# Peptides against a protein of PDB entry 7Z53, part 92

Target 1, 150 residues: chain A of PDB entry 7Z53
Amino acid sequence: PRIKNQADCIPFFRSCPACPGSNITIRNQINALTSFVDASMVYGSEEPLARNLRNMSNQLGLLAVNQRFQDNGRALLPFDNLHDDPCLLTNRSARIPCFLAGDTRSSEMPELTSMHTLLLREHNRLATELKSLNPRWDGERLYQEARKIV

## One batch from the design tools (peptide; made by RFdiffusion4, then SolubleMPNN)

Design b2_p22_7_s3 (from b2_p22_7, 8 letters changed)
Fold by OpenDDE base, seed 2:
Structure b2_p22_7_s3 (fold): chain B 150 residues (1-150), chain A 22 residues (1-22)
Amino acid sequence: as target 1 above (150 residues)
Amino acid sequence: SRAEQYEADAAARAAALRAAAA
């Protein structure tokens, strides 16, 4: 979803392709659509990334959320921890790092950012609901079941 | 640093859990 509170807005990394005739834009769109099938853009396609996207501090099966910013009280994507963060390099004064998502393009395309954010919120909503319905489920079960529903 | 902020976020999540458990 679009960020409505301007105070919660942060700059995004803008990509400029080296070859204007390249299919980079088309590829990005196709990749986003393909990843939507299994929601890999949200959960990650690799295990190390998937673990970093989760809130591992509890057994609620939640995805990690931004600890610095919210959208009118609602969750935003967490920040990545890149050694050479391109978002930080683009706007050094703002000191806003790139978002962390299953898709590395989450900070380049606002449309993807919005979709990722929406599905993040949906996952956490589902996990919370599943916890209430199944109190004995651990974090892994909650996470996986919510992932299946998304 | 960025790394410190990342760790701070993790700590904040843990603190939020403790607060929610109360």
Scores: peptide ipSAE 0.026, ipTM 0.500, DockQ to the pose 0.175; fails the geometry check
Fold by OpenDDE base, seed 5:
Structure b2_p22_7_s3 (fold): chain B 150 residues (1-150), chain A 22 residues (1-22)
Amino acid sequence: as target 1 above (150 residues)
Amino acid sequence: SRAEQYEADAAARAAALRAAAA
């Protein structure tokens, strides 16, 4: 999609930025949700990746979130730690690396990024609610139960 | 591994971007 205002945008592969909070972002989120088939796109299909996508600093069963940026106070996908990061080359002045998600293409398509972001937020919301309802559940139980609901 | 494959793919994409900018 064509985005005019770049002030609140994160650059993506192929020089196509995503702008959190924009109408384009909302449309991308809706379109991505309508085409969603496999939750492995969010959680990862391999255990090592799945672990890297989790917040392992606590027992809350949360997915990891971006530590540098938020979308009007809401969570964004965490950055990956690629040795040779192509996303950094799309806009060298911005220095925004690729996102880490279950689908490695998340930083190539704003639609995928939007979907992953929405489901990240939903998972963390569910995990938080499940913790409230089941305070004795550990992080693994919370994560798995939230994953089943998403 | 899948992680190594992803790293390789990312490196290839990075190389392509550098080549396109030169």
Scores: peptide ipSAE 0.296, ipTM 0.846, DockQ to the pose 0.034
Fold by OpenDDE base, seed 4:
Structure b2_p22_7_s3 (fold): chain B 150 residues (1-150), chain A 22 residues (1-22)
Amino acid sequence: as target 1 above (150 residues)
Amino acid sequence: SRAEQYEADAAARAAALRAAAA
């Protein structure tokens, strides 16, 4: 179950409860977004896509991030692996491939791209924090728990 | 392994992007 109430603190195994109160303003914004937006847009609604959106190189429960570009050190959505990438085809000079996200429309709607990016960063932040709080959790647990919070 | 899958996927992404850009 997704946490939507700021007042909700989740006790984690042998750690302090995870509370969304570190940055209330930002968290409130995210909570507002997730209250009206299906998080499947970030994580994918189907397992194959969900797996492709995850960083599987480690047990940190992270979503995959762009390996070529960052935004002032912050994560961007990974690129998709479309052979006939329509994003590239529409603008050969720009050479900006389509992003991979839970919502395939992310590259078609910049608003979604921004939202996905923010939630990507939030997930990875949460997963990192949860790892710190629960160092014995594996990547799956971290991923799922972070997903519940987002 | 999951790591191998991820790396393979990353490689595939790169290859696909290069192919699409050609």
Scores: peptide ipSAE 0.030, ipTM 0.543, DockQ to the pose 0.088
Fold by OpenDDE base, seed 3:
Structure b2_p22_7_s3 (fold): chain B 150 residues (1-150), chain A 22 residues (1-22)
Amino acid sequence: as target 1 above (150 residues)
Amino acid sequence: SRAEQYEADAAARAAALRAAAA
């Protein structure tokens, strides 16, 4: 990513040219957090899914968040809209549908759900920071640049 | 089509979650 105002460099950027304060140590740590190179577990590997995972209501480049629940004000993964939602069927009393994510197992393993939630928050945080540093970037640019950093 | 691929992915998600809960 290319940040216009490098004076306001924020930590944990993957690209050194984008943030002069970035170094290989920080980059390695970020790479360790995302075991997959393309982070398809978060963003989806199919275009229709990727679009459904995005917040398309604005030009902020954000991923979609849960519209019903938050975790002490922090974002949660959005729910999927499956006709026969297996999460609802497996526990009728819980009445919690499956989460929507790029990984098909996002709701299968609580550990993955937690990780995807954290990466969702991180993406949206990065997109927000990139917007402040690059006010003229549209939603697509913000989304893609944040995705590159994650 | 890409739309069909999405539907296939959704089906795979559903199947995977059902299998995990079995």
Scores: peptide ipSAE 0.024, ipTM 0.512, DockQ to the pose 0.097

Design b2_p22_7_s4 (from b2_p22_7, 10 letters changed)
Fold by OpenDDE base, seed 3:
Structure b2_p22_7_s4 (fold): chain B 150 residues (1-150), chain A 22 residues (1-22)
Amino acid sequence: as target 1 above (150 residues)
Amino acid sequence: SRAEAYEEAARARAEAEREAAA
């Protein structure tokens, strides 16, 4: 795991020893894939943007999710609040604004949108699990530790 | 192009965010 053990935390392991069919090699491959991704596309490279990408309504360390739509119950990227939203201008009848992400290209290419969505879900999954392992961690700690793992 | 529009919108947002954070 990329997370470094600290005196005040329980380490997170990307393994499922309780799963009889679990394969460590497969898990390692998945971890490698996420480690090669520039996470700035998800978390943002500027601090103000990074804050806007977070769910600040609680102390769960989550990224913000779409409040209008879900994909079969799963999270989607939140909408942005662009002054001159090019997504709205492209198809005025749809009235779907651009997605908010660390990289604005997420709304340009469906492939990037999908990747960002998957990483959003992964972050929130990790943060949720870290909360279970470390109930006393606040939202900032959960967010940062999850970001390190993604 | 659409890409240019996204970049411009992103720049505008970034500037606004920096101003708000200053």
Scores: peptide ipSAE 0.223, ipTM 0.758, DockQ to the pose 0.071
Fold by OpenDDE base, seed 2:
Structure b2_p22_7_s4 (fold): chain B 150 residues (1-150), chain A 22 residues (1-22)
Amino acid sequence: as target 1 above (150 residues)
Amino acid sequence: SRAEAYEEAARARAEAEREAAA
């Protein structure tokens, strides 16, 4: 759809395709494809990261969502807390940090960000449905069961 | 490069989180 207000856009950290070092992105793209089955791009492959990707404020088994922005009422990935945040450095005036996801390239490639966002929404949808079907399940059970389905 | 900077920042975060969790 047409974006009428460019000020509402979230800047992504875009790499120059002709710049040296672009092979790093290509290698990561291949790894992301191979990790699609286990959805590690969404849940993370490291336990500390996995915990940070979860909503720990309740027992609903949800993944964390952005607290500042939504996409037409739909959830977006939460912001990361990088020491040297390249997204903040890309556009100083925007002051929008990189997204937090299981994939380290969460804000580097909008296409990947979109996929991560969709899977985030799917997980939270599944967790919500599972909660309705199994009201006695705690957050850990809901999270794990939803992850198995995704 | 930009890609290297991004990956480095993400790696540094991951290492810090592992250290904090240990």
Scores: peptide ipSAE 0.289, ipTM 0.794, DockQ to the pose 0.059
Fold by OpenDDE base, seed 5:
Structure b2_p22_7_s4 (fold): chain B 150 residues (1-150), chain A 22 residues (1-22)
Amino acid sequence: as target 1 above (150 residues)
Amino acid sequence: SRAEAYEEAARARAEAEREAAA
């Protein structure tokens, strides 16, 4: 991925930062990404993790987003809540925890982080659109239908 | 190592998730 602004970045475990407020670009089309991506990388392969990846504060079927940072107003992956967070241990001065995603390696590889971020945004976009088209659908239905499309 | 760190994190998360689900 291309990092446009490295002045305000979240460091990865590999010391490759994700930069909130800057353009992070992946050359691959989102459709190309979804063609070879295991959905479990985005949504989790286990139900407890899948629930933690969702926004459970409403019935909109959304995935959870970062509450501290955005990328030029766009969503970023939420932070995980690990007791022994390896991202915090690696760079104690930055104090940036690991991202929460379907894959535990999300904060290790910038490419994975970027891809997961894009798919997060796409899911939430789809869920929002589906809500507009189907106002009577609850959060579970919206989440599942958006997941099928991604 | 990096791999060990992430494996540990994964285990920690799994344990927390199981505890929360119980």
Scores: peptide ipSAE 0.105, ipTM 0.677, DockQ to the pose 0.092
Fold by OpenDDE base, seed 1:
Structure b2_p22_7_s4 (fold): chain B 150 residues (1-150), chain A 22 residues (1-22)
Amino acid sequence: as target 1 above (150 residues)
Amino acid sequence: SRAEAYEEAARARAEAEREAAA
């Protein structure tokens, strides 16, 4: 929602303030989105994992993508490297390992896999756009700014 | 179960990450 008078508003979303007298329904929707947009499932909550989820081969601020498969040219989550991969063990015929994501349950629930994939694509899209707009930004800046927007 | 396997894998990853970060 667009708030014209921000004097009585508090930060509720990244760049969206919330006023105490604002529509609670709208606030709830934004809050739900915010919880969704926390995106720890995508970025990870721990620094070591977060680093492993990033594409560190360049300064584009991108998240790592699957190096073996694409979805009709679109990015998929990278595979994890588990010694005893439960995804391989539970479906031996498929021979598909678990995906690497901020949430280790990414391969457990198809809904999570899909959501993580979409957010991965969105992040990389944003990072790419930000690079175009800000050519001098390094990978860290691009990554962080894209993460903030997501 | 599958759920137990995922949980165990998650723990193993967390431990590996901590060890790598140390």
Scores: peptide ipSAE 0.095, ipTM 0.664, DockQ to the pose 0.068

Design b2_p22_8_s1 (from b2_p22_8, 11 letters changed)
Fold by OpenDDE base, seed 5:
Structure b2_p22_8_s1 (fold): chain B 150 residues (1-150), chain A 22 residues (1-22)
Amino acid sequence: as target 1 above (150 residues)
Amino acid sequence: SYAEALERAERAAKEVGAHGFD
């Protein structure tokens, strides 16, 4: 299913607003945000968190994705499992819990959530391609190699 | 940056592809 009520605009700083093309514009916007987001925010800086961010149900080296919602068929960050979820407490009607990411503040800043989502998708894309190129690689190898590229 | 990551990914894919099994 698709998450509804995603109509809020996310402000992105454009380093080259006059540049044509969707790809270059998106990349420039992402480049501006990546100056504030390191890989540890995507993969986790500690092993327990890193394991929770991975899909350990297979040997594809993927990061975990949301099991309840997708974004027009594309992956979203998984939800965290907090006893007193501040995101649920903030908006009780929406009942959307905080996302699980390397940075606990990801759900507080839509820009970070968006960037983490994009990098999640990129990792999984890379892992998928690496699996296709190297079918004998196990999940750990795929995960590490994809992580090195990101 | 994401753009740099994509560039690295493309380069890595070519290199890995040269040594891939399929």
Scores: peptide ipSAE 0.018, ipTM 0.422, DockQ to the pose 0.036
Fold by OpenDDE base, seed 2:
Structure b2_p22_8_s1 (fold): chain B 150 residues (1-150), chain A 22 residues (1-22)
Amino acid sequence: as target 1 above (150 residues)
Amino acid sequence: SYAEALERAERAAKEVGAHGFD
């Protein structure tokens, strides 16, 4: 929903700004908070997507990271592999593919990219720490436990 | 580059009213 007076509202990344007296904004705010708690924007709400977001090359329980770019050694979101990548088509000069995230809106709303990236890093940090504390945990256990903490 | 895209996203996130919401 679009809001007339943005100045009177508090924006929420996952849905819409919260405006006093608006039931729609309240519901969207609640939904956004719920989504944040379950971190579905990071892990994906569908199993096929969730699998694609994971690093399946090892048993460290990590989320997949960008294989082409890093931010001063820090992880970035992986690129998606779309047949007709809308991100490439919208700005042909930039040549930046759509990012793969739990919520496709990460590419539709580039403002969310930073948040998704931070949560990606946090998961991988937690998984790494959990591996150190529990060396015998396999990748699935590490992934799920880190997901619970995030 | 990806880094540039991320920086743009971060700047956009800080702008009030610049977000595209449902």
Scores: peptide ipSAE 0.022, ipTM 0.463, DockQ to the pose 0.031
Fold by OpenDDE base, seed 4:
Structure b2_p22_8_s1 (fold): chain B 150 residues (1-150), chain A 22 residues (1-22)
Amino acid sequence: as target 1 above (150 residues)
Amino acid sequence: SYAEALERAERAAKEVGAHGFD
């Protein structure tokens, strides 16, 4: 449903802000998915962030993945390098820093983190398939084409 | 699968002479 008082909300998505006391309904879920049409929350809306979210070690057009952890061989979001990492501060025992994503608040909401992770995997899958189909495409082309599909 | 796709990408990169998956 539509949220009337936006001042009480934190906009994680274009059409799906996080509002205290609001329920996650099917409509909210649809809006959240629709807000990922451009997937700016995954790719970043600014060039410096977008570059940091990419794997620049090769020409495969991949998004950067976690270099320390995987999920049964599948990718996880890369860690950020915040000076005062709130994720480390909130859970001293876990020692897991915040994830790097298109939104710096991604680690504050596990649902958002999960979505970013899934879309990260999908992008990398698509980019890899595109590389197989178009082996001469460089990383920039692969990245852009995969982003258009996601 | 994702793993299979990565393997294909690595092979394709080697064939073209580009970097593979890190």
Scores: peptide ipSAE 0.023, ipTM 0.540, DockQ to the pose 0.053
Fold by OpenDDE base, seed 1:
Structure b2_p22_8_s1 (fold): chain B 150 residues (1-150), chain A 22 residues (1-22)
Amino acid sequence: as target 1 above (150 residues)
Amino acid sequence: SYAEALERAERAAKEVGAHGFD
């Protein structure tokens, strides 16, 4: 969400919400996760993959989200495009392909999907707040600053 | 532990979806 009154918000840093209206309980949970998780699983350790995980259609510094599905309006991970998709092969009835993430273990360990989804949403939230606080930052700056916080 | 972090992530994801953080 866009911050309308910047006087009620402060620049975001890790372990502190940008605006007082944020849910402290949720923020604490997210901070605990990001302190434990290697963010490379979200952003990718290789630059080509990292670029493919970004939304390059605008200058908002966002990560790419699923273009086919949402969870009650909330973002989901984008799908990968695999020739022999193991997720489709393991359960032909479900017909859900593997998600694209920064770590190949996302395909090997479906349990990671929730964590990746959470961190995807958090990055995009942070990028959005940073854009509100710093309207002149371009997409690269927003992406990098949000990545540093996550 | 990783298992504990995963559990927290699942719980947090549900809460994030409920509160609308975009």
Scores: peptide ipSAE 0.019, ipTM 0.462, DockQ to the pose 0.049; fails the geometry check

Design b2_p22_8_s2 (from b2_p22_8, 13 letters changed)
Fold by OpenDDE base, seed 2:
Structure b2_p22_8_s2 (fold): chain B 150 residues (1-150), chain A 22 residues (1-22)
Amino acid sequence: as target 1 above (150 residues)
Amino acid sequence: SYERELERARRAAKRVGAHGFN
């Protein structure tokens, strides 16, 4: 799905480095399909990145969400913190940084960003439900169990 | 048991309707 309420959302995505028929675009799409099996594009394939993608401010097992923008009240991916942020370089007037996701290329294609966003929301939904059903579970348990279900 | 509770939780979570994803 796409962001419909633009008033509440970021105005910019990083443009693709090449045309839709390029190897780069095809590779990104193939990688997204492959990583969808284990959802590594959402959770990260490396532990340091995985930790950065989590909301560590509580014990709810949630993934981190954007602190500046929402989609009509719905969560968006958090921003990355790159000193040479290619998204900022692409549109200097917008000053919107790249999203942080398990796949570092998430901001390059709106379709990938959308999928990551949906799975982010699904994880957080599952974690919330699991917390309701298992009040004694800590954040790590909720995170891991939600990850298994996604 | 823990395993039973976990499975019940997983089933319940899946029964909860997805958010209005679009």
Scores: peptide ipSAE 0.033, ipTM 0.550, DockQ to the pose 0.023; fails the geometry check
Fold by OpenDDE base, seed 5:
Structure b2_p22_8_s2 (fold): chain B 150 residues (1-150), chain A 22 residues (1-22)
Amino acid sequence: as target 1 above (150 residues)
Amino acid sequence: SYERELERARRAAKRVGAHGFN
């Protein structure tokens, strides 16, 4: 069934909104979405971009997250660093830069932003779980294996 | 082994399914 109270949910592209109170629902939505969405939208299709999307400060295999904002303790997409950031130019009062993602359109459609955010969180969750299960894995192994699961 | 544990984890993650929407 579709979630009724969308105020407590994150919009989900090609699915119903994901609510934080239902881990199973979020997981199901992510699994369903990955059948239609190229993972390159999250991880990047080119190595330089992929490296910029990773947290390279540790060996946990995590994707980079926003350093300024969180959603009730949950991760958000990191900001890009564009010379002429169109997101900043279109709404000067908000002062919110474009998000950095594998898809340059991530900031253009809230549905994509939400999807990328959820997949970011799922990757980091998986990487964390894999680290717990496999303590000797380095960051590269954790990152790659989590990516394969997503 | 790492591979067996990883595969079990992958299966567990995927077994949640794609049709459990609220």
Scores: peptide ipSAE 0.020, ipTM 0.504, DockQ to the pose 0.025; fails the geometry check
Fold by OpenDDE base, seed 1:
Structure b2_p22_8_s2 (fold): chain B 150 residues (1-150), chain A 22 residues (1-22)
Amino acid sequence: as target 1 above (150 residues)
Amino acid sequence: SYERELERARRAAKRVGAHGFN
């Protein structure tokens, strides 16, 4: 894997094409993805990696997001801080470092990058709504409960 | 129930715009 962060080997899952129609169809697709693939690809299979994937600057239970770039105002995966970044070494003209995710393959396959980005956004949305429902919960509780739902 | 609250939060989150968080 190009990303050096340690993670368990997980099976690749390609999401189905988007279907026209209701919000339920989109939710069903995400649920199928999460049920098929251990969510460890998003959260990290080891505690040190899991901590690095979290936003620890507040008590909102959020996953870390990219601090340099957004997708039309939407969150992107954070960059890793590798000394010898294989993504930078592979394409010197692009100058885009590897993304940090629970799956070491996150920057190797665009499908995985897209999947992880969607689940990142879903987690953060869930954590935000859980904060509204449970204003007394701290960041740890919000993070754990959102993780269980995703 | 707690499960209903979680499901309600899940549905609400899905309807909220997917803007960035920090």
Scores: peptide ipSAE 0.021, ipTM 0.527, DockQ to the pose 0.057
Fold by OpenDDE base, seed 3:
Structure b2_p22_8_s2 (fold): chain B 150 residues (1-150), chain A 22 residues (1-22)
Amino acid sequence: as target 1 above (150 residues)
Amino acid sequence: SYERELERARRAAKRVGAHGFN
């Protein structure tokens, strides 16, 4: 992902920045982000949250995606299921709940929402490819191997 | 090597286009 606010750029990786104007490939930028930010921001830092972020309706090792909306056919983050959803309360007319991600702040920061959305898509792409290469792998194996690659 | 296999998998995954899969 590309960060529009230069203050949000990652200076730790001087040769592989996720800033506008970078000549690094999208994949290299994603890898740098996951290494620096910690992939737990996408997958969840705790086992219960990690399970809630997965698509458990099949054995494809996928992360859960939004069931109501897509971005021109591309996946969006799933909605959370909060008892008192603060996103619904801030704009009652929009009726859009908070997104579910490894970081609870994803709905509050557009940069995080965008980053997590891209990483969600990358994981699901990797899991799908691994399924094609290894048809007998179950959902757990596909999920873990894709997670390692991201 | 394991690293080369992972790189091949990463490149192949970009072509799959499973970004809309759920």
Scores: peptide ipSAE 0.020, ipTM 0.523, DockQ to the pose 0.047

Design b2_p22_8_s3 (from b2_p22_8, 11 letters changed)
Fold by OpenDDE base, seed 1:
Formats: sequence, C-alpha cells, structure tokens
Structure b2_p22_8_s3 (fold): chain B 150 residues (1-150), chain A 22 residues (1-22)
Amino acid sequence: as target 1 above (150 residues)
Amino acid sequence: SYLEALERAERAAKEVGAHGFD
C-alpha cells in the first residue's frame, strides 16, 4: 500500500523511503534471515520480545493470539503496539496495526505473515496436546516442549 | 520440518520483494 505520510518514519526492511534515519541495514536483514533457521522468527530472539509473544495469563504454554480478529475461529497473530506504527502510517483509512512476531518483517510480507500464523497455530495445538498428555506440566514446560517440536 | 517450510517461504518472499510496497 501507499505511504500516506512521507514525513513519518517507516522502519521496514524494505520500502523505507520516508525515514532517512532508519536503522534498517543489510546487517539487520541478514540477521533476520539467519533467525529463520532457529525459529526465532516465530518465538523472538530477544527475551523481552519472546515474553511479549507468549500468553502469560495462564499456565498453558501458549503463544499470544490476536484479541480483535480471528480467521473463521482460528488464531491470528497479535497486534503490536508500536509508536508510529508503520502499518498505520501506510494506510490511514484501514487503521490496522502491524502484527507482533519474532521478526520485524512479519507484517511486511504476507507470505511470511501466513507462515508465522501457521506456526503460531501449530505451537498452540502442540501445547494443548502436551497439556492433555501431561496435566502436571506448568506453562513454562509446555511452552518449551512445544517450541522444541516446532 | 516446519523450519524447512519456513526457509522455503523466506526464499519465495525474497523473490517477490516488498509485495507492491509504494
């Protein structure tokens, strides 16, 4: 979509012409590509981000899901809460923020968004099955065991 | 594996680019 405000910063790896001071570099992109190999694109490579991607409201070891929208009852990625959200800046009328995922490109390329969504659903499915098989496991163990399987 | 699928998706996404960003 077309950027609505050319004066705003658009911190995407690609198509960031409105942000001369952008921190998007080739190094960042290379790091993001490497992150796919270890699933950090899904779970986050930094601990604060990883925690924000988890559902901490219970002991089910789930990843957080979108609280506003679903896809025929199935989970979607949660929205991020970015100051100067580039997705909002790109299309003022849509008013749909960027998704929160393990990589900043999650909302930049629909194919990646779809894959992250699938892996989100699979993680939560696995965590649910593991809970059924191991009722005494706490949320941390469920999360970690599901993460290992993914 | 899921990681292999994700890697394939990444390669495909790189070829497409920004998906019509303007």
Scores: peptide ipSAE 0.020, ipTM 0.451, DockQ to the pose 0.028
Fold by OpenDDE base, seed 4:
Structure b2_p22_8_s3 (fold): chain B 150 residues (1-150), chain A 22 residues (1-22)
Amino acid sequence: as target 1 above (150 residues)
Amino acid sequence: SYLEALERAERAAKEVGAHGFD
């Protein structure tokens, strides 16, 4: 964490303060992250969105990843498929569509993109590990169990 | 590029500690 002083505290998901350097701040950060996941910021709160966020091409229980880009072999958030993509309109030179996430704030708040990405990677890592440990689990089981752990 | 956007986002997140990872 980069924030060191209470004066530097910033709001975190669901208006929780994000302040490192104390037990209170650690708890707040953990609560914020838990709330973030519980609020389906990564997984989506609606079933249609949740399905779109999943990799449905296999039974590995993975979240969908970007098919165009990787970060040194590591996953990135998939792009959304919007007819009038506001992200493309906002920065025409970048030509980067809005990210598909459980919360559209990932695109509205670029600061959240990294966290969504990390949680995406963690989910897929967990799902992969769970598949290794439980090879008979199907994609739904892997997805749900990984979701619970994240 | 996507990677550039991600790097900017990560840099911003690190500066403010918004992601709670460091």
Scores: peptide ipSAE 0.019, ipTM 0.448, DockQ to the pose 0.033; fails the geometry check
Fold by OpenDDE base, seed 2:
Structure b2_p22_8_s3 (fold): chain B 150 residues (1-150), chain A 22 residues (1-22)
Amino acid sequence: as target 1 above (150 residues)
Amino acid sequence: SYLEALERAERAAKEVGAHGFD
């Protein structure tokens, strides 16, 4: 389908011609949403980042979640650990660092933050269900299988 | 896709009898 209002464009599939070109912000959002199919925005395309996005404290195959905050009991993205955190610098009163995700722009665009958060929750939900269905699977297997399903 | 994952997760949750994002 074609989206008339570019500001409301939400294509979730690669090569979808639903949205025409726009400014850099809208284009970044569109590109991030189109990359949703491979979920690299959530898991990270580089192995070091991918490892940092995982919960390595157990064998449940989960992605790491925020250890300080939750959304009414639901998971939020973990915080990044940046030397000069731009999120802290731009809003001194909030004192909230940037989120860590597969997309480095996750904290810059609320739409991406929301999507990453939802997919984080869905991955962990899938991993949890897979653990219930396959109790003998270790964390690596659960993580990989959940990633494939997403 | 996300939608397909949701559908599969919902089916799995019904079979297991548990719901939750994490």
Scores: peptide ipSAE 0.022, ipTM 0.390, DockQ to the pose 0.032
Fold by OpenDDE base, seed 5:
Structure b2_p22_8_s3 (fold): chain B 150 residues (1-150), chain A 22 residues (1-22)
Amino acid sequence: as target 1 above (150 residues)
Amino acid sequence: SYLEALERAERAAKEVGAHGFD
């Protein structure tokens, strides 16, 4: 998805080592993080959950994003739809449901929420780039190829 | 890793004009 409030965004990008602005130290750190985080925590380990994590409204191969809130124009995780949402029960006045992610514990650990959010954004960025490079690819192909890269 | 795959993909895209693992 497009970033709307670009003026309020803090830049975050991943690039090849030969690209200007690349940082080998940061690259190594990111590699370690992506290796540590099971991709199934982002995409879901089961098909029903995986489908719920995808944006099925188009053929862009995107993961679903929050429809209510953004982080300075950048995507946030979508909300889950739990009958007895523990996040809502924790703070009734805030009315913030649990986030939907591949790991049900995403809302319990801020570290997971942050990482899931970053990987969500990266997936969607990759899918968008792949769409540009391969205009004839459908949503399934875009989704799978982006997932393989992540 | 993610970045290694991205690097490979970017090189392939520049050479072929398309990306694909399979």
Scores: peptide ipSAE 0.018, ipTM 0.338, DockQ to the pose 0.033

